# Peptides against a protein of PDB entry 5HB3, part 120

Target 1, 150 residues: chain A of PDB entry 5HB3
Amino acid sequence: RQMQDRCMSEYNQRIRNAPEGSIDPFRMACYKIIGRCDLSNRSLDGLQTDVNDWIWLQFNLARETDRSLELAGESYGLAELQASIREIGLKHFPKTAAEDTNGSFGMFFYLQILAGMFEQAIAYLYPFSYVDAVHFAIALTYYGLLRPVD

## One batch from the design tools (peptide; made by RFdiffusion4, then SolubleMPNN)

Design b1_p26_7_s2 (from b1_p26_7, 16 letters changed)
Fold by OpenDDE base, seed 4:
Structure b1_p26_7_s2 (fold): chain B 150 residues (1-150), chain A 26 residues (1-26)
Amino acid sequence: as target 1 above (150 residues)
Amino acid sequence: MEELQERIEELWQRGLPHANEIHESL
């Protein structure tokens, strides 16, 4: 708690008081990651990042915390992450096999798996790759992550 | 399990270029 409070204080101080262009983006990234500062902005500003970095950040920031205990009323848990993944899927990924031009469906499938959206992931994958969907469904069921519909 | 992991990796790598394009828009 003390460390988080300190990170938040330093982060806010720098954002507010630092001259333009003087902010060390790596230091700010550390505050973002360790302190979970400014959860409304889940990006690493001023750093060249790729999708892997973004994904890593989203999952590292996601915490199941009581909103009442979150500083400044910011909460970012699994539900918010899942909502973000759904939104990204709707905007940027193919909805049907006919729309798939880049073979990117697998990426969105995997994002849903990472986010624990197992049923949705399988349902999404099914029209793109029946064989894969069945294999993953079997595996997920074996691990108790997918409940068979009676 | 290994085969499924390999398949996930293949699907991931295939989608990675497009995902990076998406990331640039985020």
Scores: peptide ipSAE 0.289, ipTM 0.839, DockQ to the pose 0.862
Fold by OpenDDE base, seed 2:
Structure b1_p26_7_s2 (fold): chain B 150 residues (1-150), chain A 26 residues (1-26)
Amino acid sequence: as target 1 above (150 residues)
Amino acid sequence: MEELQERIEELWQRGLPHANEIHESL
Protein backbone atom coordinates (compact mmCIF):
# COMPACT_ATOMS: atom_id res chain seq x y z
CA ARG B 1 0.00 0.00 0.00
CA GLN B 2 2.71 2.49 0.89
CA MET B 3 4.56 1.74 -2.32
CA GLN B 4 1.41 2.15 -4.37
CA ASP B 5 0.67 5.46 -2.72
CA ARG B 6 4.17 6.68 -3.44
CA CYS B 7 3.92 5.58 -7.06
CA MET B 8 0.62 7.38 -7.46
CA SER B 9 2.00 10.51 -5.87
CA GLU B 10 5.06 10.53 -8.10
CA TYR B 11 3.04 9.72 -11.19
CA ASN B 12 0.56 12.50 -10.57
CA GLN B 13 3.28 14.98 -9.73
CA ARG B 14 5.19 14.23 -12.91
CA ILE B 15 2.21 14.15 -15.22
CA ARG B 16 1.07 17.54 -13.94
CA ASN B 17 4.32 19.37 -13.36
CA ALA B 18 6.95 17.93 -15.65
CA PRO B 19 8.03 20.12 -18.55
CA GLU B 20 7.06 18.88 -21.99
CA GLY B 21 9.51 16.30 -23.28
CA SER B 22 11.15 15.75 -19.90
CA ILE B 23 9.04 12.78 -18.86
CA ASP B 24 10.79 9.44 -19.00
CA PRO B 25 8.15 7.15 -20.51
CA PHE B 26 9.74 4.05 -18.99
CA ARG B 27 9.57 5.53 -15.53
CA MET B 28 5.96 6.48 -16.07
CA ALA B 29 5.26 2.97 -17.29
CA CYS B 30 6.73 1.57 -14.08
CA TYR B 31 4.46 3.78 -12.01
CA LYS B 32 1.46 2.77 -14.07
CA ILE B 33 2.19 -0.94 -13.76
CA ILE B 34 3.26 -1.04 -10.12
CA GLY B 35 1.03 1.68 -8.80
CA ARG B 36 -1.92 1.08 -11.13
CA CYS B 37 -1.96 4.78 -11.79
CA ASP B 38 -4.53 6.40 -14.06
CA LEU B 39 -6.54 3.27 -14.85
CA SER B 40 -8.69 5.28 -17.24
CA ASN B 41 -5.71 5.31 -19.60
CA ARG B 42 -4.59 1.71 -20.06
CA SER B 43 -1.76 2.46 -22.46
CA LEU B 44 1.95 3.16 -22.19
CA ASP B 45 2.27 6.64 -23.58
CA GLY B 46 5.49 7.49 -25.33
CA LEU B 47 6.51 3.85 -25.76
CA GLN B 48 6.47 1.77 -28.88
CA THR B 49 4.25 -1.18 -28.01
CA ASP B 50 2.61 -4.02 -29.86
CA VAL B 51 -0.56 -5.99 -29.29
CA ASN B 52 1.23 -8.37 -26.93
CA ASP B 53 2.32 -5.49 -24.74
CA TRP B 54 -1.21 -4.13 -24.76
CA ILE B 55 -2.71 -7.47 -23.77
CA TRP B 56 -0.13 -7.96 -21.05
CA LEU B 57 -0.86 -4.52 -19.67
CA GLN B 58 -4.63 -5.03 -19.66
CA PHE B 59 -4.35 -8.24 -17.69
CA ASN B 60 -1.80 -6.84 -15.26
CA LEU B 61 -3.94 -3.82 -14.52
CA ALA B 62 -7.11 -5.85 -14.15
CA ARG B 63 -7.45 -6.77 -10.48
CA GLU B 64 -10.24 -8.02 -8.35
CA THR B 65 -9.86 -5.44 -5.64
CA ASP B 66 -12.16 -4.75 -2.78
CA ARG B 67 -14.36 -2.10 -4.32
CA SER B 68 -14.64 -0.50 -0.92
CA LEU B 69 -10.98 0.46 -1.08
CA GLU B 70 -11.02 1.86 -4.59
CA LEU B 71 -11.68 5.47 -5.30
CA ALA B 72 -14.78 6.10 -7.34
CA GLY B 73 -14.01 5.63 -11.04
CA GLU B 74 -10.67 3.87 -10.57
CA SER B 75 -11.95 0.30 -10.57
CA TYR B 76 -10.63 -1.97 -13.27
CA GLY B 77 -11.30 -5.67 -12.91
CA LEU B 78 -12.05 -8.72 -15.00
CA ALA B 79 -15.54 -7.51 -15.85
CA GLU B 80 -14.20 -4.29 -17.34
CA LEU B 81 -11.54 -6.18 -19.25
CA GLN B 82 -14.14 -8.56 -20.65
CA ALA B 83 -16.29 -5.63 -21.67
CA SER B 84 -13.31 -4.08 -23.43
CA ILE B 85 -12.60 -7.31 -25.31
CA ARG B 86 -16.24 -7.53 -26.40
CA GLU B 87 -16.11 -4.00 -27.74
CA ILE B 88 -12.85 -4.67 -29.57
CA GLY B 89 -14.40 -7.77 -31.10
CA LEU B 90 -17.46 -5.93 -32.29
CA LYS B 91 -15.40 -3.19 -33.88
CA HIS B 92 -12.35 -4.89 -35.28
CA PHE B 93 -12.85 -8.62 -35.77
CA PRO B 94 -14.91 -10.61 -38.26
CA LYS B 95 -18.32 -11.74 -37.05
CA THR B 96 -18.76 -14.44 -39.68
CA ALA B 97 -16.53 -16.64 -41.80
CA ALA B 98 -17.62 -14.65 -44.84
CA GLU B 99 -16.17 -11.49 -43.29
CA ASP B 100 -12.84 -13.12 -42.49
CA THR B 101 -10.32 -11.80 -44.98
CA ASN B 102 -7.19 -11.81 -42.85
CA GLY B 103 -7.61 -14.93 -40.76
CA SER B 104 -7.80 -12.82 -37.62
CA PHE B 105 -10.66 -14.74 -36.02
CA GLY B 106 -8.21 -16.85 -34.04
CA MET B 107 -6.81 -13.80 -32.30
CA PHE B 108 -10.21 -12.75 -31.04
CA PHE B 109 -10.97 -16.31 -30.01
CA TYR B 110 -7.79 -16.39 -27.97
CA LEU B 111 -8.45 -12.99 -26.37
CA GLN B 112 -11.80 -14.30 -25.15
CA ILE B 113 -10.13 -17.44 -23.78
CA LEU B 114 -7.55 -15.37 -21.91
CA ALA B 115 -10.33 -13.29 -20.41
CA GLY B 116 -12.24 -16.36 -19.23
CA MET B 117 -15.04 -15.89 -21.77
CA PHE B 118 -15.02 -19.59 -22.63
CA GLU B 119 -18.58 -20.07 -23.84
CA GLN B 120 -18.42 -16.96 -25.98
CA ALA B 121 -15.04 -17.98 -27.35
CA ILE B 122 -16.27 -21.40 -28.47
CA ALA B 123 -19.44 -19.95 -29.91
CA TYR B 124 -17.37 -17.43 -31.84
CA LEU B 125 -14.88 -19.98 -33.17
CA TYR B 126 -17.49 -22.50 -34.28
CA PRO B 127 -18.47 -20.90 -37.61
CA PHE B 128 -14.82 -20.25 -38.53
CA SER B 129 -13.38 -23.62 -37.58
CA TYR B 130 -15.76 -26.34 -36.52
CA VAL B 131 -13.01 -28.84 -35.75
CA ASP B 132 -11.06 -26.41 -33.60
CA ALA B 133 -14.18 -25.34 -31.75
CA VAL B 134 -15.03 -28.92 -30.89
CA HIS B 135 -11.50 -29.71 -29.73
CA PHE B 136 -11.32 -26.64 -27.53
CA ALA B 137 -14.80 -27.29 -26.18
CA ILE B 138 -13.78 -30.80 -25.16
CA ALA B 139 -10.63 -29.52 -23.50
CA LEU B 140 -12.41 -26.72 -21.65
CA THR B 141 -15.08 -29.15 -20.50
CA TYR B 142 -12.42 -31.56 -19.29
CA TYR B 143 -10.96 -28.81 -17.10
CA GLY B 144 -14.40 -27.76 -15.85
CA LEU B 145 -14.20 -24.36 -17.51
CA LEU B 146 -17.02 -24.85 -20.00
CA ARG B 147 -20.52 -25.42 -18.72
CA PRO B 148 -22.63 -27.46 -21.07
CA VAL B 149 -25.76 -25.52 -21.83
CA ASP B 150 -28.58 -27.78 -20.88
CA MET A 1 -2.83 -30.29 -24.83
CA GLU A 2 0.31 -29.75 -26.89
CA GLU A 3 -1.68 -29.91 -30.11
CA LEU A 4 -4.12 -27.34 -28.83
CA GLN A 5 -1.30 -25.08 -27.74
CA GLU A 6 0.29 -25.34 -31.16
CA ARG A 7 -3.03 -24.53 -32.77
CA ILE A 8 -3.51 -21.50 -30.54
CA GLU A 9 -0.03 -20.30 -31.43
CA GLU A 10 -0.77 -20.72 -35.12
CA LEU A 11 -4.02 -18.82 -34.84
CA TRP A 12 -2.31 -16.14 -32.79
CA GLN A 13 0.50 -15.65 -35.28
CA ARG A 14 -1.97 -15.44 -38.13
CA GLY A 15 -3.90 -12.72 -36.35
CA LEU A 16 -0.91 -10.65 -35.22
CA PRO A 17 -0.67 -8.34 -38.23
CA HIS A 18 -4.31 -7.36 -37.99
CA ALA A 19 -4.16 -7.12 -34.22
CA ASN A 20 -1.21 -4.75 -34.44
CA GLU A 21 -3.17 -2.59 -36.85
CA ILE A 22 -6.00 -2.53 -34.34
CA HIS A 23 -3.56 -1.70 -31.57
CA GLU A 24 -2.51 1.43 -33.39
CA SER A 25 -6.10 2.60 -33.11
CA LEU A 26 -6.54 1.76 -29.44
Scores: peptide ipSAE 0.278, ipTM 0.834, DockQ to the pose 0.834
Fold by OpenDDE base, seed 1:
Structure b1_p26_7_s2 (fold): chain B 150 residues (1-150), chain A 26 residues (1-26)
Amino acid sequence: as target 1 above (150 residues)
Amino acid sequence: MEELQERIEELWQRGLPHANEIHESL
């Protein structure tokens, strides 16, 4: 708790008071990761990152905490992560096989799997690749992760 | 399981360029 509070204090002080061009983006990244500072902005500003870095950061910041103990706007758990993935999917990924021009459907399928959205992931994959969807469904069922609808 | 992991990796790699474009827009 003390370290988190220190990270938050330093992060806020730097954002508000640092002279232009004096902010070390790596230091700010450390404060964000360790202190979970400014959870409304889940990016590493000033750093060159890719999608792997982004997804890693999302999962790193996601924590199931007692919401009663968190300040307003500081809650970010699995549900919020799943909501973000849904939003990204709706905006940036093909919804049907006919819309798929670059073969990116598999990426969104995998993001859903990582987020534990197994039923939705299989349902999404099915129209793009029937064979793959069936194989993944069997595997997920075998491990008790997919709930077959009776 | 190995075959499924390989398939996931293939699907991931195929989508990676587009995902990076998305990331740049976020």
Scores: peptide ipSAE 0.271, ipTM 0.829, DockQ to the pose 0.886
Fold by OpenDDE base, seed 3:
Structure b1_p26_7_s2 (fold): chain B 150 residues (1-150), chain A 26 residues (1-26)
Amino acid sequence: as target 1 above (150 residues)
Amino acid sequence: MEELQERIEELWQRGLPHANEIHESL
């Protein structure tokens, strides 16, 4: 708790009071990751990041915490991450094979798998690649991650 | 399992350029 409080204090102080251009983005990233500061902004400002960095950050910040222990009243868990992935999918990924111009359907499938959205992932993949969808469904079922609908 | 992992990696790599474009817009 003391370390988290210190991280939050330093993070907030620097964001509010630091002269323009004086903020070390790596230090701010450390406060973000370790202190889980300002969970409403899940980006690393001032750093050149890619999609892998973004995904890594989302999963590192996602924690099932007792809401009573979160000082800012903002909870960011698996449910919120899943909601974000759904939103990104609706906005930026193909819904049908006819819309797939870049072969990006596999990325959205994989994002759903990473987030534990197994049923939705298989349902999404099925119209793009029947063979892949069946193989993944078998594997997920074997590991008890996919519940067969009786 | 190895075959499925390889397939996931292929699908991931194929989607990376578009996903990076999306990330730049976020």
Scores: peptide ipSAE 0.290, ipTM 0.838, DockQ to the pose 0.886

Design b1_p26_8_s1 (from b1_p26_8, 14 letters changed)
Fold by OpenDDE base, seed 2:
Structure b1_p26_8_s1 (fold): chain B 150 residues (1-150), chain A 26 residues (1-26)
Amino acid sequence: as target 1 above (150 residues)
Amino acid sequence: MNLLVGNAEEWLAKAREKIAELGAKA
């Protein structure tokens, strides 16, 4: 808690008072991750990151914590993450096989799996790859993660 | 960041791995 408070204090001070571009982006990233600062901005500006880094960040920032306990007054849990993934899916990923131009449907499927959106993930994958969707459904059911609908 | 990354087979492979991991923990 003490470390988190210090991170938050430093983050806020630097964001407000430091000249643009003068702050070490790695340090700011540390403050964001450890201190959970500015959770509304879940990106690492000034850093060269790839999609894996982005995914990692989203899921590491997602914590089931009471909002009242966070100094930032912001809460970002699994529900918010799932909502974000749904929104991203609607905006950026193909909805049908006909819309698929680059095979990115696999990534969105993976994101949904990571977020525990198993039913939605299978439903999404089905029109792109029937065989894979069935195999995944079987596996998820076997592990008790998917509830078959009769 | 561009989220439109291709190679569906690679993503599906990652998904398989994740599900296996979840299954092992369940």
Scores: peptide ipSAE 0.461, ipTM 0.881, DockQ to the pose 0.833
Fold by OpenDDE base, seed 4:
Structure b1_p26_8_s1 (fold): chain B 150 residues (1-150), chain A 26 residues (1-26)
Amino acid sequence: as target 1 above (150 residues)
Amino acid sequence: MNLLVGNAEEWLAKAREKIAELGAKA
């Protein structure tokens, strides 16, 4: 808790007072990750990040914190992550096989799996790859992650 | 950041791996 508070303080101070271009983006990233600072902005500006880094960040920030312990009221948990993924899906990913030009549907499927949106993931994948969707559904069911609709 | 990285097979492979990991913990 003390470390988190310190991170938040330093993060806010640097954002407000640091000269432009003087901020170490890695340090800021550390503050964001450890201190969970400014959870509304889940991008690491100034860092050369790839999609994997972005995914890692989103899931790292999406911690189920006990709401009772979060003073700032900004909780970014699994529900918020799932909402974000849903929104991203609507904006950036193909909705039908006809819209898919580069196979990006796989990425969105993966994101949904990571977020525990198993039913939605399978439903999404089905029109793109029936065989894969069925295989994943079987696997998820086997592990008790997918609740079959009775 | 262009999040639209193609290659469905790679992403599906990652998904398979993740599900396997989840299953191993369950």
Scores: peptide ipSAE 0.433, ipTM 0.864, DockQ to the pose 0.846
Fold by OpenDDE base, seed 1:
Structure b1_p26_8_s1 (fold): chain B 150 residues (1-150), chain A 26 residues (1-26)
Amino acid sequence: as target 1 above (150 residues)
Amino acid sequence: MNLLVGNAEEWLAKAREKIAELGAKA
């Protein structure tokens, strides 16, 4: 707790007072990851990251901590992550096969699977690849991850 | 960050792997 408070203080001080471009982006990343500072900004500005790094960051920040232990206003758990994924899906991913130009539907499917959004993932994949959607549905059901609709 | 990364087959393969992993832990 003391370390987290210190990280937050330092993070906030640097964001507010440091000249633009003078902040070490790696240091800021450490504050974000370790100190869980500024969880509203879930990006690593100034760092060259790829999509895998982004995914890793999202899931590492999404910790189900006892909300009672989190400082007021900076809670980010699985529910918030799922909400973020939904929002990203609406903004950046194809909704129909006709809109798919680069095969990015697979990525969004994968994100939903990672976030435990199994029903939504299958529903999303179905219009893009019927065969794959059925196979995934069978597998998820077999492992008890997908609730069969009676 | 441009999240529009293509190659559906690769992503689906990753998903298969993840589900298999989850299944093994269940």
Scores: peptide ipSAE 0.469, ipTM 0.883, DockQ to the pose 0.770
Fold by OpenDDE base, seed 3:
Structure b1_p26_8_s1 (fold): chain B 150 residues (1-150), chain A 26 residues (1-26)
Amino acid sequence: as target 1 above (150 residues)
Amino acid sequence: MNLLVGNAEEWLAKAREKIAELGAKA
């Protein structure tokens, strides 16, 4: 708790008081990750990041805490992460095979798998690649991760 | 979000690896 409070204090102080362009983005990233600072902004400002960095950050920030102990604006768990992935899917990924030109459907499928959205992932993949969707469904079922509808 | 978009097969391969990892932990 003391470390988190210190990180938050330093993070906020630097954001508010540091001269423009003087902020070390790596140092700010450390405060954000360790202190879980400013959970409303789940990005690493000033850093070149890819989708792997982004999803890694999301999972590191996500915590299942007693909601009664967290301020309403600072709760970020698996449900919120899943909601974020769903939103990104709606905005940035193809919805049909006809919209896919670069195979980006695979990335969204992967993100859903990472987030434990297995049923949605299979449903999404099915129109793009029937064979792959079936194989993944079999594997997920085998491991007890996919619940077949009785 | 700088989406380094690889081809579908690359992402599917990563998904296979992740599912295998999850299955080994279940």
Scores: peptide ipSAE 0.435, ipTM 0.861, DockQ to the pose 0.789

Design b1_p26_8_s2 (from b1_p26_8, 12 letters changed)
Fold by OpenDDE base, seed 4:
Structure b1_p26_8_s2 (fold): chain B 150 residues (1-150), chain A 26 residues (1-26)
Amino acid sequence: as target 1 above (150 residues)
Amino acid sequence: YDLHVGNAEEWLKKAREVIEEKGAAA
């Protein structure tokens, strides 16, 4: 909490007083990740990130914390991230094996799994790779993460 | 299959667009 308070204070000061683009991108990242500052902007301007960095960022921003304790008052949890992932899937990932030209379905499956969208992930993977879908379904069921349909 | 798609950068761009759109709407 103390660190968050400090980050928020510094962020507010800098955002008001610093010239545009003058804030160190890494520092900005810290304000977002640690301080939960300006979570509406989920991109790190000035930083070139790869897919792994982006994924890491999104999940770290999507913390399930007591929102009442967040100084920023901005809420961004797993549900919001899941909604974003769904939208990404609808817009930019293949819906069927016939649409898959580069094997990108795996990435979307991976994102869904990371986001705890287990049932959706398995359902999505199934038409692309039956064997893999079954394996994951078994594993997820074993750990109580998948709810089989009666 | 490889989880690391050859078009990862293209995908990333698209993913960012979605996130940014949601951020702007919030």
Scores: peptide ipSAE 0.258, ipTM 0.762, DockQ to the pose 0.057
Fold by OpenDDE base, seed 3:
Structure b1_p26_8_s2 (fold): chain B 150 residues (1-150), chain A 26 residues (1-26)
Amino acid sequence: as target 1 above (150 residues)
Amino acid sequence: YDLHVGNAEEWLKKAREVIEEKGAAA
């Protein structure tokens, strides 16, 4: 808690006094992850990030917290991340096999699974790979993660 | 197919765009 408060204090001081982009991206990441500062900006400009790093960052920022318990921080949880993933999917991922020219459907399936969007993930995968969709559905059901449809 | 698609960088750019747009709107 003290560390978080310190981070927030330092962040607030720096954003008021520092030119845009002058803060070290790694330090910015620390302020966001630890201090929950300025979570609306979930991209770290100036930081080279591959797919795995980006995914890691998004999920680390999506911490489940009660906003009322955060003194000066922002609340960003799994629900918001799921909404973002859904929006990304609607805009930028193929919806049918015919639209899939680069095999990107797997990545979107992966993102949905990571975000706990199991029903949606299976439904999405079905038109691309029936067999895989069935296998995942069975597995997820076995572990109690998939809600069967009546 | 691989879940970690080789062409992931293409959609990553688009994904970042969505995140940034949402952030700007907040």
Scores: peptide ipSAE 0.256, ipTM 0.766, DockQ to the pose 0.068
Fold by OpenDDE base, seed 1:
Structure b1_p26_8_s2 (fold): chain B 150 residues (1-150), chain A 26 residues (1-26)
Amino acid sequence: as target 1 above (150 residues)
Amino acid sequence: YDLHVGNAEEWLKKAREVIEEKGAAA
């Protein structure tokens, strides 16, 4: 809490006093992750990140907490991230094997698994790889992560 | 197949676009 308060305090001071874009990108990342400051800006301009870094960031910024407990009055939880992933899938991932030209379906499956969207992930994987979908379904069920249909 | 196959950089660009658009709309 003390660290969060410190981050929020520094962020507020810098936002009020510093020129736009003058805050160090890494410091900005700290303000967002720890201080929960300005969570609507999730791109971290000025940082060269790969896919894994970006994924890590999105998940770390997505906190399951009561909005009333956020110092900045902002909240972005797993539900919002899941909604974003769904939207990414709808817009930019293949819906059928015939549409998949570069094997990108696996990436979307991976994202859904990371986000705990297990049922949706299996349903998505099924038309691309029946065998893999069945194997994952069995494994997820074994660990109690997949809700079987009655 | 590899779950990480495909043009990762291209995907990342598209993913960022979606996130930024949603953030701006929120």
Scores: peptide ipSAE 0.259, ipTM 0.765, DockQ to the pose 0.091
Fold by OpenDDE base, seed 5:
Structure b1_p26_8_s2 (fold): chain B 150 residues (1-150), chain A 26 residues (1-26)
Amino acid sequence: as target 1 above (150 residues)
Amino acid sequence: YDLHVGNAEEWLKKAREVIEEKGAAA
């Protein structure tokens, strides 16, 4: 808590006093990740991130915190991330095997699994690969992560 | 599954846009 408060104080001071774009991108990243500062801006300007870095960042920013203790602008948890992933899927990922030209369905499946959207992930994978969907369903059920449909 | 599909950068750009739009609305 003390570290977060300090980060927030420093962040606010720098944003007010520093010209736009003068803050070191890595320092900005630290303020966001550690200090939870200005989480509405999830892009790290000036940092070239690959897919893995972006995924890592999104999940780290989507930390489950007590929403009652977070400032309204900083309340972004797993549920919000899941909603975002769903929206990304609806807009930019194939819905059927016929629409999949680049094999991108696997990436969306992976994102859903990472976000704990297990039932949705299996349902999504099923039309692309029945065998794989069944295998994952069995595994997830074994670990108690998938609820069997009665 | 090769998760590093050749078009990963393209969907990443799109994903970023979605996230940024949601952040701006909040």
Scores: peptide ipSAE 0.262, ipTM 0.766, DockQ to the pose 0.057

Design b1_p26_8_s3 (from b1_p26_8, 14 letters changed)
Fold by OpenDDE base, seed 4:
Parts: structure tokens; C-alpha cells; sequence
Structure b1_p26_8_s3 (fold): chain B 150 residues (1-150), chain A 26 residues (1-26)
């Protein structure tokens, strides 16, 4: 709690008082991850990040904490992450094999799997690779993660 | 059933491997 309060204080102070671009992006990342500061902004400005870094950040921020214990009043959970993934999918990933020029469908499939969107992930993968979709469906079912559509 | 975090990691690893294979085949 004390650390979180300190992080929040420092974060707010730096955002308000620091010259633009002078704040160490890694430090800002630490404030977000550890201090849960400014969860509405889930990007790491000034860092060269790939999709893996982005998703890692999202998962770290998407903590299922008891809402009653969240001091910052900002909650970002799995549901919000899933919503974000859906939005990203609609904007940035191919919807059909014909639209896929770079094989990016796999990344979106991966993101959905990571976010626990198993049914949606399989449904998305199917038109790109039905064989793989079936394999993943079997695997997910084996682990009890896929709800069979009655 | 409680999703054991371990299972999620395993699934992720498999997914990554499969995606990599897709990229190599593509």
C-alpha cells in the first residue's frame, strides 16, 4: 500500500511537472505495473514494444483484484482486456483468409487464447485453418477450457 | 473447473509453437 501510494504520487507529480518527453518510459511502465497508475492509458509511450510486450502489459494490468481493495479506483480486469482484444481484432486483424496478406491471423488467435476467449479464438481460426482450429478445439476441450456448443 | 495457471501456460506455449509453424509454412 505504501509503495502504491508513493508510485501514484510520483506518477502524478511527473506527469504534471516533468517536461514533455523527459520521463523515462521504463519508469512510467513501473508506475503502471506496480502502482496501477493511470490504467486508462495502457500503452507505453516512447518504448519500442511488440505485440508480446503489449499483451504482457495487458495481462499484468488486468488483475482480478477485489474491487474493494483497489485503492486507485480504476479497475481493469479480464473483461476489459477481452473487450480490448475484440476491438483490436475488428480494427487491425484480417477477418477472412482473403484479407490476410502477412499471416497475422495467428497473432489475433494467440491474443484471444491468452485472454481466455477460447470459443471466439477457435471460431476465428476456423476459416484460416480448419485443421488447426480442430486441433486446438480438441486440446482446449481436453483441458476443459472449451465449452462445447450444444 | 478451476483453470490452473499451469494449463494456460501450456496452452500458450502450444499456441506459440503452432503460430510459428504457420509462419514458416506460409
Amino acid sequence: as target 1 above (150 residues)
Amino acid sequence: PNLHVGDAKTHLAKAREQIKKWGEEA
Scores: peptide ipSAE 0.017, ipTM 0.427, DockQ to the pose 0.062; fails the geometry check
Fold by OpenDDE base, seed 1:
Structure b1_p26_8_s3 (fold): chain B 150 residues (1-150), chain A 26 residues (1-26)
Amino acid sequence: as target 1 above (150 residues)
Amino acid sequence: PNLHVGDAKTHLAKAREQIKKWGEEA
């Protein structure tokens, strides 16, 4: 508890008082991840990040605990992560094969799988690759993760 | 960005591991 309080204090002090560009962005990332500071901002400013970095951060920040138990007063769980993935999918990923110019459909499929959105992931993959969708559906069913869509 | 996961089993294992971690934290 004392360590987290110190992390929050240092994080807030640096954000408020440090000149622009003087703070090591990796240090700020450490405060966010370890100290759970400023969880409403789930991005890493000043760092070049890709989709893998983004999803890694989301998983590290995600906690499915009671909000009342969070020392930072902020909570971010699986439901919020799933909502975020849906939103990013709608904005940044192709909805149909005709819209796919960069072959990025696989990444969005991957994100949905990581977030436990199995039924939606299979439904999404189906129009891009029927064969792959069937194979993944079989695998998910084998592990008891896929529910029949009514 | 390409799908980096090579096979369905590896992909599922990663997904299950993350879900399990969330369950343990709950």
Scores: peptide ipSAE 0.009, ipTM 0.407, DockQ to the pose 0.145
Fold by OpenDDE base, seed 3:
Structure b1_p26_8_s3 (fold): chain B 150 residues (1-150), chain A 26 residues (1-26)
Amino acid sequence: as target 1 above (150 residues)
Amino acid sequence: PNLHVGDAKTHLAKAREQIKKWGEEA
């Protein structure tokens, strides 16, 4: 697509040459989404973003295509998203109840659920809230989404 | 089930902070 090529060209030009804050962050977001530009940077600088916005972006950028088939030469699928969530969890979320001072474990649980990491999500939630973990485990099992562990 | 994420305002602020950190690491 000529438009996609233009987006890539403009994005690359602007990110390299434009002073910080001189580019409309919404325009840059459009270049990223439409042009598939700079998929290694899956954030939107200069925008007020919450977790819902972030996860929305991740799923919009996700593609189940081979990199060689993409015009942009970049690919990002569910597996990469799941890997990113794991890394985020290791760096930025509590691993134990003792580390949780603000209830942020729930957000990481939510992110894992959205990404289809059901077994990991339940395992993570269990030490924080046994009751909730059991409830979700029952529900996920009912819908055939939770794989039993031997 | 209650996710125990605290009050919405505080949680949102923390979430935004984390997203910012993620962007800085990218």
Scores: peptide ipSAE 0.016, ipTM 0.450, DockQ to the pose 0.085
Fold by OpenDDE base, seed 2:
Structure b1_p26_8_s3 (fold): chain B 150 residues (1-150), chain A 26 residues (1-26)
Amino acid sequence: as target 1 above (150 residues)
Amino acid sequence: PNLHVGDAKTHLAKAREQIKKWGEEA
C-alpha cells in the first residue's frame, strides 16, 4: 500500500508538472504496470510498441483484483478488455471478406482468441476462411474451450 | 471512459505492417 501510494503520488506529480515530452516514457510505463497508476489511460505514450506489446499491457492491467483492494477506484478486468476488443473490431477491422483489403482479419481473430472470446473468434473467422474456422473450432472443442450451442 | 481509440488505431496499424512482413518472410 505504501509503495503504491508513493507511485501514484509521483505519477500524478509528473503528469501535472512536467513539460510536455520531458517525462521518461519508460518510467511512466513502470508506474502504470507496477503501480497501476492512471488505468483509464491504457496506452504507453512515447513508446514504440507493436500489437503484441499492446495486448500484453492490456492483460497485465486487466487484473481481476478485488475491487475492494485496488486503492485506485478504477477497476479494469477481463470483461472490460473484451469490451474494448469488440469496439476495436467494429471500428478498425473488416466485417466481411469483401471489406478485407489488407488481410487484417487474422489479427482481430488473434486478439479475440487471446482475450478468451473463442466463440466470437470462430464466428468472425468463418466468412474469411471456412477451413481455418473449422480447424480452430475442432481444436478449441478438444481442449474444452468451445461450448457447443445445445 | 473514451478509450483513446487513437492509440489503439496506431498500434493496430503497426501490427498490420508487422503481420504483412511475417507473411512475406513465410
Scores: peptide ipSAE 0.014, ipTM 0.400, DockQ to the pose 0.056

